# Designs tried in a protein design run: peptides against a protein of PDB entry 7UQJ. Part 172

Target 1, 160 residues: chain A of PDB entry 7UQJ
Amino acid sequence: PELYQNFNITPPRGVLFHGPPGTGKTLMARALAASCSSDERKITFFMRKGADILSKWVGEAERQLRLLFEEAKKHQPSIIFFDEIDGLAPVRSSKQEQIHASIVSTLLALMDGMDNRGQVIVIGATNRPDAVDPALRRPGRFDREFYFPLPDVKARFKIL

## One batch from the design tools (peptide; made by RFdiffusion4, then SolubleMPNN)

Design b2_p19_2_s2 (from b2_p19_2, 11 letters changed)
Fold by OpenDDE base, seed 4:
Structure b2_p19_2_s2 (fold): chain B 160 residues (1-160), chain C 160 residues (1-160), chain D 160 residues (1-160), chain A 19 residues (1-19)
Amino acid sequence: as target 1 above (160 residues)
Amino acid sequence: as target 1 above (160 residues)
Amino acid sequence: as target 1 above (160 residues)
Amino acid sequence: DVEEKAAELRRQQVEELAA
C-alpha cells in the first residue's frame, strides 16, 4: 500500500522516465527509492541495464527477468529500475524479432503479473521512449511517463 | 608504501563501499584516487563493472581479472575499482556455481596474492553487501567496509 | 553546420575525452549535447559503453556499430558518445585480435565514412588514452583530444 | 585516515546537497 501511495501509482503500473541522457533519470529513481525508504521500511532497489540483461543471457534473459521479479517480490517493498529499457525491449525490428520478442513477451507477462507481486514498483528509464516497444507503454505496464528535460545548460552545469 | 598509507590500509586489504545506489560510492572511489594522486605520483585508476566482466568474458573472466590485476601492478600505484562487485562475485548460488565459482575463486586468489602486488588498492562498490560472496569480505580481502547512506532526499532533489 | 561550429570540429572528426575516472567526461559530453541543443534543434544523444558493445554482440558488434551510426545519421544532428572506448577498441593484443580487430576495423571504417554522415559528432571517453587503438587517434577520427584533469579533490567535490 | 576522509567527504557531500 504505502509504496504505491508514495509513487501515486496503482499496481501493476510501471513508471517510464524518459529524456535526454544525464537529465537525472537514474538519480531520480534512486532518490524515489530513498524517499520511500524509512528506517522501518527498507526498500530493496534492483538496478539493471536493459542492454546488460540481453547481453549476459543470450537465451536466458527470460529466466533472468523472472528471477529478478521473483527476487523483487521476495524482498518487497522493492523497486526494479531498468536503465536503458529500450535496450531490453526495443521496437520490434523484424530480424532480431525472435529473441527480442521472447524477452519483451516475458517482460510484458511479468508486468501483467505485477498485481500478484505485492509492493514492487518498476521504473524504466530511456533516452528514447519511441524506441521502447509500445506494448510496454500501455495501461497496466509503463502507463505513467515522466519527461526529464535537459536543464538549461547553465542549470546543468550547476548540478554538474 | 605511500598509497597504502593514504588509504590507511595494510596489504592485501580491499575496501568495500556499500550503500544505496547513487550515494556516491563511485564518486568517492574516484575522489580518493584523485586525492592520493599528486603531480609526482599519478595513480592509475582502473574501473570495471562486476557485471560487465561476467558478461563479456563467458569463460575468460578469470583471464580478464588476472590481466586487470597484472596491469594494475604494472601501472602502480593503482586503484582497481569494481563497481557492482556483487555482479562479479554473487553469493554462490548452486546453479551458476561453476562459472561464478571459478571467477570468485580467481578473484579470491588475486586478492590473496595482493601482498606481492605492490601499491595496488582494490575498492569494491555494491548496493547489496549481503549479495557479495562472504569469502570476499574476510580479512585480507574486502575487510574494510564503508556505508554510504542515502543523502536526505531533499538534498538529492537539489542535485537533480 | 551549426553543430560542428558549436564543437569547433570539421567532419569527419571525433573528439577523445581522456582523463582519470570521474573527471566529468560523460558529464561534459552530455553538457555539450545540451548546450548545442536549442528549442529549434534537438540533438539526438546516443550513449554506448564500448565494453557493452563488445559483450552484447559477440559476432554482431560490427553490425551494431553500423546500425548505431546509421541511426545517428537518421536522427541528425546527433552525438554518438562512446563511454570507455578503450573497451571497444583496445590496443590490439595478439590473442583477442580477430574479434577486436574486426570491431576496430569497422569503427575505423565508420569514422572514415563520417564525411557522408551529416551532422554527427563522435565523442569517445576513456581513462586510458594509451589503451585506445592508435588508429582511432589519427586525423579524421579521434583527432581532437581533451584532457580532463582530476580537479583537486576539493574542487571535485564542488563539482560533485 | 580513510574513515576520516570518507566522513569528511560525506559531510561535504551532505553540506553541498543541503546548500
Scores: peptide ipSAE 0.000, ipTM 0.201, DockQ to the pose 0.024
Fold by OpenDDE base, seed 3:
Structure b2_p19_2_s2 (fold): chain B 160 residues (1-160), chain C 160 residues (1-160), chain D 160 residues (1-160), chain A 19 residues (1-19)
Amino acid sequence: as target 1 above (160 residues)
Amino acid sequence: as target 1 above (160 residues)
Amino acid sequence: as target 1 above (160 residues)
Amino acid sequence: DVEEKAAELRRQQVEELAA
C-alpha cells in the first residue's frame, strides 16, 4: 500500500508477466499477492487459466469473466491472475476465432470498466506476449509488462 | 556442444523427463535451455502442454505440431518442451483414441524427420512414462529418460 | 506410518490442499509421497488435473476415475493427487453441470468405497476450497484441509 | 550436453536437497 502511495504511481490496472514457461510468473503473482497482504489487509487472489475459461465454458466464457471481475470487485483488494492469458486472448488473426474475439472484447471491456480507484489488479501471464491481443497491451489494460527471463543457470540453481 | 562431440554420442533427439508432477521437470527443461544458452548462442525454448495441443486444436493438432517443429527448426538451436506429453501421446490401447493415434503418428514422424544435424532437442515431461506410447520411447525419439524422483522431504524444504 | 498409528488418528482418506496457486500444494503432495516412501516401501504417486479428466474424457471421466482408483489400489501404498480438483468437482450450482454432477458422484463413491485399510491417500489441490463440492469435504472424503498460505515474501525470495 | 547438464542439475538439485 504505502509503496504505491509514496511514489504517486497510479497502480497499474493490468500487469503482463511474460517470459518462458516456469520462470516463476505464477510464483511472482502470488508473491505480489502475499507482499501486498498484511494482517490488516488481506489480498484476495483469484486465478484462472486462459485455456480453462475457453474449454470449460464454451458459450459462457464472457459470463464467467464478468462473474470473476464482479467477485474480485466484491472482495477488494484483489488480484486476478490469468495464467496462460494467450489462451484466453489470442491475437485475432484467424477467421474462425470469432469466439475468441468476443471473449477478448469482454476482457477489454472489463479492464476498461475497472475504476482506477478499485483495488483490483489484473495480472496476465504468458509465454508469448506477441500472442496476446495488442488491444490488451494498451494503456489502461495490461500497461505494465514484466519480462521473466530464463533465470541464469546460477539463479536457477538457487531456486532449485 | 563439445561434450557430445568428444564422446561421439549422437545427441539424443528426445529426452523424456518422467517423475511425479512438480518434481521440477519444467524447471529442469528450462535450466537446460538456460545452461545451454551462452551469450553467443541463445537456445530458443518452445513449450507446449500435451493436453493443450489436443484440446485447443481439435482436428488441427497435427498441423500445430508441424508448425511447432518448423518454428523450432527455424530458430535453432532450440528446445521443444512438451509438458504432460502423456496427454499428447497416450498409449494406443483404446479404440476411441484414433485422434490420439494420428497425433502420435505425427509426433513420431516429426521426431524421425529431425535431421541429427538439427540443433533441436525435444524434451517430453510426463508423470507416467508407462502412459507414453512406447513408440515414442524408441531410439531416435525419446531415447533418454530421466527420472525425477520426489525430492526427499528435506530436499523439498530447501526448495520451498 | 508410525506417526498415524501412535496418535490413533484414522488416516484421512482425503486431504484437501487449498490456498493460492503456486503455494506449493503440488510440491507438498509430492513431499508427502517422498516422505512416506522408504527404500523398503515406495509410494506410488498418481496425479491428474481436474480439468484434464473433464476435457480429455467427455463421457468417460467416470470410467477414468474408476480406473485411476483401481490402479492406485493395485499399486498400494499410493497417493492420488488431483491438481485443480475444483475443475473436477465444482459446486453443483448450475443446471448445465449434470456432467460434473455425475463425475463428482463417482469421485464421492470411489472415496467412500476405499476401505480405510487401503493404503491409498487422495490429495486434492484447489485454489478455491469454496468451489469444491461440499460433499467432497465431508468426513471420510477430503476430511482434512491444509491451507497453503502465500509464503511470506521472505520465504518466496528464498525460493525465487 | 543438455542431458548431461540435466543429470548434473538434477544431481545438484538432489545434493542441494539432500544437504
Scores: peptide ipSAE 0.006, ipTM 0.321, DockQ to the pose 0.026; fails the geometry check
Fold by OpenDDE base, seed 5:
Structure b2_p19_2_s2 (fold): chain B 160 residues (1-160), chain C 160 residues (1-160), chain D 160 residues (1-160), chain A 19 residues (1-19)
Amino acid sequence: as target 1 above (160 residues)
Amino acid sequence: as target 1 above (160 residues)
Amino acid sequence: as target 1 above (160 residues)
Amino acid sequence: DVEEKAAELRRQQVEELAA
């Protein structure tokens, strides 16, 4: 509830931040997590990078995703931020490694298994929304999208 | 000696920076390298990314690690910073690629072969210390760990 | 023309930014894109990460590169920035995955097919210029190289 | 709207950096 009010969004299971690299997607996700945290109600902010989940957890990526969602649920209210989520869940191709297919399947199941009453928000950041598996962009998953334009130099120097 | 005094740490062979992404691990490693550099004593700062060593040097990663340590030794005092070190040396699993096992073995040997009298510090950064091969976290390797908490918004704006 | 004057470079097809990580290669590429943009002439800035193209577009990386170059050509004047380009086009080895060879071949063809009269600049950033396929460093491709030294702390705080 | 809050947070961040 309050987390969703702070995001001023009808409670999505997932929010997709998309736009060019270094447009502040990661910074915004953190700033949102911090702004939603009060002394009385700390929001636990989890962060994973899509490419890291694939490369670092060879054969355990699915387990790490499950553990992440369980930990986020245990520490409600919480935010799970996936940086470079298109690295975790690329568009399914005939040449897609079986490991990618399994990770995508696991993430889909975890997004679907998220209780709408839970105070867990998933934020995915990507530079390429069209590179994210379309199954993740369906209602009840990453069903809200926010575009991060390249700030002009003046606007960027104000954000840095 | 002086390098270790500047770090205010008992001379580790390796220091592990761990914490959420964008908590300033990379920034801190650079700030430390620069703060330890005087006009009289320039510290050479080497930087590699774990995922980059795996993906970019297919079949030459071990050689690149050796060359990196040799170059660091030649340019003492020096810092070798491994960003995303869990991408270079993930936990050994039965499904771990042979390339990962060889790279980990090489890194272990290089860490062990580092003379404690040398002015070479190795800093590993990770978002997941438990994803790093436990063999690297043993005494005489990455035997000091520093946690980088998520700064609150106010603290983050002070670090940027 | 004007884009090349703004870069103060004889019109290269490609510019290689090399130097230690976080020496401001990405920041400089963005600052250049913005400084070259006027109210009358907006420069479209495309950004891709080498590792992301490999990991995210399994079996479609070549198509994504083609689409990127086509889009950049459509939105002239434009800059294509490849961050960590050594992740996209590592040195060819006998152990190089066929996917890497195909991506490199596609990038070479796209660089060669770029009309010198086009207002598309390609900037590649790497921490390891010697890790980039030498074929990309030939005349008419990434034929200009700019070294980004580690700024001392004082110089770095002036650039941030 | 998260965009509006993101814009407001960006504005606040800009103001805090400008202060």
Scores: peptide ipSAE 0.000, ipTM 0.273, DockQ to the pose 0.025

Design b2_p19_2_s2 (from b2_p19_2, 11 letters changed)
Fold by OpenDDE base, seed 1:
Structure b2_p19_2_s2 (fold): chain B 160 residues (1-160), chain C 160 residues (1-160), chain D 160 residues (1-160), chain A 19 residues (1-19)
Amino acid sequence: as target 1 above (160 residues)
Amino acid sequence: as target 1 above (160 residues)
Amino acid sequence: as target 1 above (160 residues)
Amino acid sequence: DVEEKAAELRRQQVEELAA
């Protein structure tokens, strides 16, 4: 409740930060975690890269996802941030991506199993929202999408 | 022409941004794309990570590179940014890196095949310029190198 | 000596930067390298990602680590920064991580073999200090740990 | 500058999202 209230967002189970890489998605997800953290109420921030889950946890990626969600639930209020989530949850229609079908299905089930009353926010960051399985972008999952534009020329000239 | 003029650089086919990670190479490549984009002339920015090309496109990485260059050519003026290009184009002299020899050769051929009159800039970012195949660093490829120093203490104390 | 003095830290062989990803660990490690670099005394900054060492150097990761430490020693004063060191040095107790046992053992030996009088600092960055082999966190290795909190909104607004 | 400015942009984005 409060975490979601502090976000000024009606509680999505998941928020998809999409936009090109180096637009500050990871930084934003973190800044949100920090902004919602007070001395009294520390937000636990879990971060995983999608590709790392596949590469580091070959054959146990599903279990590691389950453990991550359990840990996040245990340490409420918490944010689970998946960086490069398109690496974890590629589009199922790709024959090359069938290897990820089980992992994607696990992530779907974990997001569906989240009681929205819990103070766990899932943030997915991707550079390619269209490369993320559309099932993850449905209501009750990553049902809010925030576009991280390329900083405009001005914001980039502020970055240059 | 104009894109290259706006860079104040004689048109390299490729620019290698090298310097340690988190020096803003990716951000710079993007900021350059935005700075060169006007409302009238949007620069299309293509971004790929070297390691992602290998991992996501096992067996089709060459085709994906070809498609990327074709797409960039179609959407001129454009920037192709390869983040962590040392992951895509490791040094050929390493026996362990022979698996990448075909992909590196394809990238070489694609860069060689770019008409320098085209408004396509290739930016490679690496933390290890010496880990990039020297063939990519030759004239007509990544023939300009920009060192991204660690921001000085002052720039970092602004970040700290 | 001087490098460690400039850190105002009694010389650890290694400093573990832990804290959530994008807390500026990489940025800090680098800021430190830049801060300790003067025009007269450039600090050589070596950076490797833990996962990259495993993926790029399959079967020679140990040799590459040895070469890295030798190179760092040759280019003193230097910083070796391992980003995502939990990818290189996962907890040995995991059956899935036994493949890394040799690499971890090599890193342990390299850190143990460092003469603390050398101007080489090893900085490991991880988001999961508990996922790093506890042997690396012992005295004479990563014996100092710096938590990179999510910068509070203010500190993030300084990094932002 | 680039990192500072990257930082600043990210700040602005966070402020906009927090707002």
Scores: peptide ipSAE 0.000, ipTM 0.304, DockQ to the pose 0.028; fails the geometry check

Design b2_p19_2_s3 (from b2_p19_2, 11 letters changed)
Fold by OpenDDE base, seed 1:
Order: C-alpha cells, then sequence, then structure tokens
Structure b2_p19_2_s3 (fold): chain B 160 residues (1-160), chain C 160 residues (1-160), chain D 160 residues (1-160), chain A 19 residues (1-19)
C-alpha cells in the first residue's frame, strides 16, 4: 500500500495469486492483510471460497457477492480474498453456462464498479489461472498476477 | 524415492496422510513433491480436493479422475495429491451408494491399474482415515499410512 | 484444561474462534489440542468443516453431529473443532430456514447436553461471528470468544 | 517441522509481497 502511494501507482483492484494448491496463497493473502494492518490502520480481511459461494448460496451467490463488496467498502481499508476463485468463475464451458455466467458477470461488475480510490484490494487465489474466466484477468480486475511456485527444494526444506 | 530405490522397496502406490486437519498434510504432500524434485528430476505435483471432484464434476468425476491419472502418468515422475480424500471416497453408507460407488470404484481401478514401476505416487490426505472406504486402504492402494499428529507445543510456538 | 482445573473454572463448553480467515484459527484449535495433549494424556481432536457437514450429510447432518459428539465423548479428553462453523449454523435467513434450523437445533442440543464435567471442548472457527446463529453464542455453548486478529506481522512471522 | 517450515515459507512470501 505505502509503496503504491509513494510511487503514485494506482493499486491494482485485483491481484490473482496463482500457483499450485497449498503454496501459501491463502496464507499470503492473510499475511498481506496483517502486514498492511497497523494499530492505527486496521485492514479488514474478508475471505470467501469460490466453491462455498456456489454451494452455500445457490441462487443468491450474486447477492452475496454484492453484500461482500459493500461490506468490504464499508470497512475500508479492506482485502477481499477469494480462495479457489476458479470455483466461482470457471472458464465457461458450454455445459455450465447459466449459473456461472451470472456469478462471473456479477463479480466482473463489482470489480469494475470499485472506485480505484477505494482502499479495497481483491485477491483471488487459484491453482489454475487458466481455469479462471479470462474476463477476470483483464486490466481493472485481476490485472496483477503473482505466481506462487511450488516451494522449491529450499523453500520446502523450509516447509518441512 | 531414493530411499526406496536403495532398499529395493517397491514404493507404495498410495500413501494416506491422516491426522487432524491443518496438521500440514497438504503442505507435507507438497513438501515431499519438492524434496523429491531435483533440478534434474522435476516431480509434477497434481492436487485435487475430494469434495471438489464431486461438486465440480457431477456426472464426470470418473472421467476427470481418469484424465488426472493419465496426466500424472504422462508427467512422470509425479505425485497425485488428493486433499480431503474422504470427500471422494466416503465409507459407503447404504443411502449414498450410487454416486460414491462409481467414483470409488473408478479410483480403486485407477490405483490398481498403476504399474508399480510407474513413478506416480498417490497421496491421499484425510482427517478421518476411518471415513475413507476401506477398499482404498488395502495393499496396492493407500497401503502406507502416515499419521500427522497435531504439532506439539513446540511446533505450535513456531506456528504462533 | 489444567489451567481451568487449577482455578476451579468451569471450562467453557464451546469456544468461538473468530477472526479473518487464515488467522490460524484452525491451526490454533489444533495447537490447543496438542498443547493439551501430553504423552500421558492424549487429547483426541475431531475436526469437521461446517460446509462439509451440510454438503456431505444432506439429510443426515443431525445424526452425524450426534455421532461426532458421542465419539468425542467416548475419546475424552477431546476437542471438537468446527471449522467454518458459520457454514453449519448460519444466521437464519427466511429462505434457508428448515435445513439449517434442524442442524442448528441439534448442535444447540448437543452443546447443552454436554455435561460440563466432560473433557470435551468444542471449538468453532468462523470468519464471521455475526453470521453464526446467536443462539450458539449464548452461555453454555460458544460462551467464550477469541478474536484471531490478522496475525500482526510478528504473529504471522510465527505462523509463517 | 513441516508446519514450522510452512509457516516460514509463508512468512518469506509475505515479506516479499510486503516489499
Amino acid sequence: as target 1 above (160 residues)
Amino acid sequence: as target 1 above (160 residues)
Amino acid sequence: as target 1 above (160 residues)
Amino acid sequence: EVEEKAAELRKEQVEELAK
């Protein structure tokens, strides 16, 4: 955050954390939320799983996404973390069109509707960036991508 | 791997990581994949969640399992990690028979069909080994079980 | 546990771990289970995800909760950890009334039916304490709440 | 150890992203 302010860089609305599952994407999103959270400036961290939004909110997923973004906006500065975002916004296969189309369109609209001056950062985590609807990976949405490699042998020796 | 080769021990086709959830089963499976991955011999790590295979692939779960095993075989040496494998292969209760029966039977057949010489290791992670279909825990399948205890107080103080 | 015994403090039946997702609630629940587990006194740790109880046990969630509590009671001292407990016991919205009402009522009854002398601690983890049915947050149930802040940089450095 | 090292790796990653 401070780095973006110092350079007058518009913070990305969305950051895609992609990489193999359990590379610490969720942990990183959390760690960013706390590293950016000072005693003076608490960052509110909202996390949802992509699959949970579909499963828990069958027929209301769009509304729940709207409420989530509204709540995040109300509690600025905030981070919205979507874990397993490919579960929310899978690449449209012809067979799963209707339900995913509406949820993806809602998420797109919510990300587009975020005023860039809002201190709401959206982090999507996926294990399969290519399984995320490409529309979400466009500028003004998840426009920055961070690859979470498998911890190399060294980083794994540090995971072991 | 090297340890198994040095002792002429046939590597188990499947390893069941069981223990309380967040004991690092997923992380260990990953850590094993990278520790066994040298710069010269990259191990491909495939991860799927049991529940995701059921939820994302309603009616195609069997085909997706087949494709996963084929892809893992193509990218040898490889590790297939099933997180929450009890979600894929719950102990058959009489009421949930048909859908789980077919997926479990497919997974059984895929594990049985793995040539022992193939450098594909299957790691299943579960929080409930007794909730996994016992057929998966038989020799030639998940025939080795590793208990992931709760990290002791010391390991926790390093997690805290 | 020992701390509660030493002070004649009735251990809370339920502890709600709430805070941003990935603040280590699951890890802490696990950490508590092993810290309280000595070589002489192994604590059995049962973990379930709220969403998994609903999704995996459609129509039997109540029975599975009962079995879980019975098993935990049988394996005393024990910890039952409900991860994402807001998935089990969401605040009753008018549209999801029946299924959640019965599961919540069962969980309430099970928590109320725990003899306070039983060495079964229930830990619920949620990212949204306000999304948990307030009935679960009453005295004799999840009557203690621990906020898991975003681990500050230091606490994350220890979770990391 | 694995959880500690998972922790450490996550820490390093967070520190790198916080930079």
Scores: peptide ipSAE 0.000, ipTM 0.296, DockQ to the pose 0.028; fails the geometry check
Fold by OpenDDE base, seed 2:
Structure b2_p19_2_s3 (fold): chain B 160 residues (1-160), chain C 160 residues (1-160), chain D 160 residues (1-160), chain A 19 residues (1-19)
Amino acid sequence: as target 1 above (160 residues)
Amino acid sequence: as target 1 above (160 residues)
Amino acid sequence: as target 1 above (160 residues)
Amino acid sequence: EVEEKAAELRKEQVEELAK
């Protein structure tokens, strides 16, 4: 509630930042965390990279996700930022289906298990929104999507 | 000259953007290119990732760098942006010395070979400025460094 | 007082954010509002677009401005942000003089009618500071101006 | 609102970058 009230937004559990590489998705998430942090109310910012969770924690990715969400809940208000989230939850292709299915299912369950009264926001950043499992893009998960266009002069004109 | 006048800076050959990950280094470089582009004067933006040049072009990285600088010179005014430049020109550690030495030497020669009258700017972005070969940080190369702090609310309040 | 202390600035009635489109003027205003909001002290953020006030409220723009300032005063501490304020208060050119003169005169009177002890800040954003009526840029109105350069590396160093 | 704030925070980042 309060983190979302500081944003004056209806509380999403998850926000998907999508757009070309180098459009400031990661920077946005950090600036959100910083701007909502006062001296009295520090927002804890958790950053993870999707590919790092899969590569560093083979067979423990589900456990690492659970620990991350528990830690974020313990340090409320908090932001969990997944950079390159398409690396963690790619659209299910046949051969990697079982391992990715368990990780995606764990992330889905963790996002669904967040009480809407909790002060944990999940931000996913991707260059490929269509490469993110559609199950993550449903209401109650990454239910809000924000396009980060390339700074083109015209896009820049849209952004003032 | 004019590209640098649009930046209101004394023309460096190279600029190093450094700071924590997700502080907008890549976004800045793109926004510079976009902002200096008018309908009359389009700046060509070349983006490469340091690790990609090493991994995709094993044995041809020097040639690919030469082609990139030739293409940038052909399409003046232009910006060459190296994201994660510490991946292309790491501080020489013992095991990879010979391959890295040739790539770094090629990049040094290309930067030294740029006429200061050319409208090619080289921007390197890194999270680890001390991991960039000190030879690249000398005058006439990446001779200007720009720190990208995390967006701190305190930094923001210093700016208003 | 305290809203301005949270900004670490001497209390202006109005602040003009000016710079090229896409330099983040609107964002700064919102993030100022967010950063100055604590759990104890929620700052109410009012956003209006200059062209929208003229186009949506033909013949009622003065009344809408009065209502906006009354609402902002009622919900102190508050920020009133006018995006594209040059659309609301253009420099008086001959044919539109009478309608624009009444709207500008109303905005001037509202800004002049704010007690300096009030916790209402007015932020105007424009891409064309010279297109804003000079009467708005006088002391006690938009008496502070902040330039938002294109993300130029020099701009970044001026602001860090 | 979040799109506006994300567009806005892109602007701020572009402002903090432009700053």
Scores: peptide ipSAE 0.000, ipTM 0.330, DockQ to the pose 0.045; fails the geometry check
Fold by OpenDDE base, seed 3:
Structure b2_p19_2_s3 (fold): chain B 160 residues (1-160), chain C 160 residues (1-160), chain D 160 residues (1-160), chain A 19 residues (1-19)
Amino acid sequence: as target 1 above (160 residues)
Amino acid sequence: as target 1 above (160 residues)
Amino acid sequence: as target 1 above (160 residues)
Amino acid sequence: EVEEKAAELRKEQVEELAK
């Protein structure tokens, strides 16, 4: 409780967790959801995987993102966790990815459309921050980045 | 340190972790990456999911595999961990899977192209070793297999 | 042993684990598989991810489901765990999802075709029970639902 | 053991992340 109070961390609209896979990004997102939950104030935790959204909702990915954000807004306070967000919002490389451009544009619009007073935090997790569209990493979106280092040798020796 | 010295385990090019899901395959791959890392010799850990590579990089999967292996080579010593590798390299069943055949062929070529002196270890994890193309399980590729049994009842009660 | 005896829980054909991601659904499915395994009676645990089945087996998803159920039947007692089952069996929204309709129909038929005497338990995990086709949630299919709440702050402090 | 170690690992990772 106290440790989150002392960091005047204005809860960003978006937080990018990046680092090697299984450095605890997903665990941290969940830990945040619980630590911020009280009996009086349950945080609703929405999780999606980037690639799963693309693959599950071919042609409807935009709508599913909208619905996700609407549902998250309805159930405030809430966390939307995008695991492997680089799968949802890859860097715009080739002309053929018009579909990806649309999904990214939708996510951008949804993040931009969140009222500053919204109790919806978006957490993106990636192993490849450079593969995430830079537009998502701008202020008002995933504007805070947390690096999850590989646990140091000392941490790992405790794990072994 | 010592335990890795005494087994004259020529670090295989590829190790297949197989067993029921969540038997700790991913964790073990990470633990290996850590135990083999020293302050002087940090092992870079690359992780990809087989299905995610296929779904994220339709038409570019081969190139992404090449880039992955190049990056791993550049950051030696390194571990490439393919989670759910049966998703990347399914058994060649039907003629229609020309795309899969190409990805598998690329992975085969990349594993074969690793110099014996390469400090790149490839770990594949699967729940279905029999669903992995047998060509990947040949000597010089995923030539070592580690079975991850379901933790016995006693081990699970400690997790609950 | 005893705790499973006292609940006259006729092992349902299907159990839906739902709740926020990483509330331990996958862990619980695995814990169940081990707790029900003895040295004399090893439960075979089959895991698939819904989206992975769709993406890996485009056009063969039905056949792969059939093969999965056949393999599970052959290796009884067994658990089939579908992680992210909402990816395999989304709610039938748009007319264009004829492929999804076929996969869902196949899964329905496979679950319906399980003999009452079959020692195959199907566990579906989802974060979005409402995104799972209601036909799968009917009696004789995923007819039992287990909610996995976010671990309470106290439970999370025990995990932390 | 691996799962116990995984739980311990998670605990330690969280303790380290909480630092």
Scores: peptide ipSAE 0.000, ipTM 0.285, DockQ to the pose 0.025; fails the geometry check

Design b2_p19_2_s3 (from b2_p19_2, 11 letters changed)
Fold by OpenDDE base, seed 4:
Structure b2_p19_2_s3 (fold): chain B 160 residues (1-160), chain C 160 residues (1-160), chain D 160 residues (1-160), chain A 19 residues (1-19)
Amino acid sequence: as target 1 above (160 residues)
Amino acid sequence: as target 1 above (160 residues)
Amino acid sequence: as target 1 above (160 residues)
Amino acid sequence: EVEEKAAELRKEQVEELAK
């Protein structure tokens, strides 16, 4: 309950952070994780990269996703952060179709299977929201999107 | 000598940074590397992710760890930073036991084999210190631990 | 045109960021991507790690590099950032020679094949410029190098 | 020293995120 309130999310929803690189998507996900943690209630944060899940686990990516979600559920309240989620779930192109389709199908099933009582939030980050399989961007999955604009060039040079 | 003095570490010890995500463990490790470097004495910093070493190098992770430590020794003074070290050396669970046990055994041997005269410091970062194999947290390995608390929620909401 | 002017780069050149770790190479690459983006002209930033490309794609790394460059060209103006590029293109050592040689050969061909009219910039980051295959550091490839010094301990604590 | 530096860096991370 509380974790989802802090994110203004109704379960079992994911949040898609999108915008140009270096806009702070990963930093924001970490900052959210930390702002939603109290001394009494530590949020466990799982960070994975989309391309890492796809490529490290050829033939086991589905199992690794399942294990990740199980681990997040076991350590709830939790945030699962997928950086570069477009690398995990690219728009279905015919030639990579089977392996990508299996991983996407598994991720869809895991997101759909998130119990409303679970304190697991999924955050996806991408620089290319249109490269993410539209099936992931449907209600009950990544159904909230936050755009991370490039800070005005002047603002960003002040942070450097 | 000097590198270990700057860390207040007696060789061949590792330092475990633990705490919630986005608490700055990785940033601290980088800042330490930077603060211990002078114009005369540049510290070489090796950053690796635990899950990356495990998954990219199925069957070669041990060799890659050896090469990493050899390279760090060759480029001393050096810091080896393992981000998400719990991904490299999870608590031994029976089913992943052989591959993980081999990698953990190799990492243990490499840490135990660090010559007291070497200027190589190992920093591990984790969000879950209890998910790190206790064998790594023993004297002569990651025998110093630093907790990275969440910044006060009030401080973090000012940042968001 | 404009993107290359903002980088002070003549196509098809790459830029090598080198220096001690935590000197801000990755941060600078991201900041450059952001500073070169306007509301009208969003730069797509592709971040990859050298060791990731090598190890995730054993036997397909060449194809993944081709796809990455094609995608960057498709989404131009673009920046391809290779973090730890020495992990992708280590100095040729005899025993890893064939796989590394194929990946290096492919990366060389992709950099040589960048059309001068393309708005794709390649940034490589390394802590060890001498560990990068010299073939990548030739004119028409990573022919500009920027050293990221360790900020003086005092300066770095001010930037943090 | 490491704890003080960690506290400073946390303060700085907080200030950097606040920008």
Scores: peptide ipSAE 0.000, ipTM 0.206, DockQ to the pose 0.026; fails the geometry check

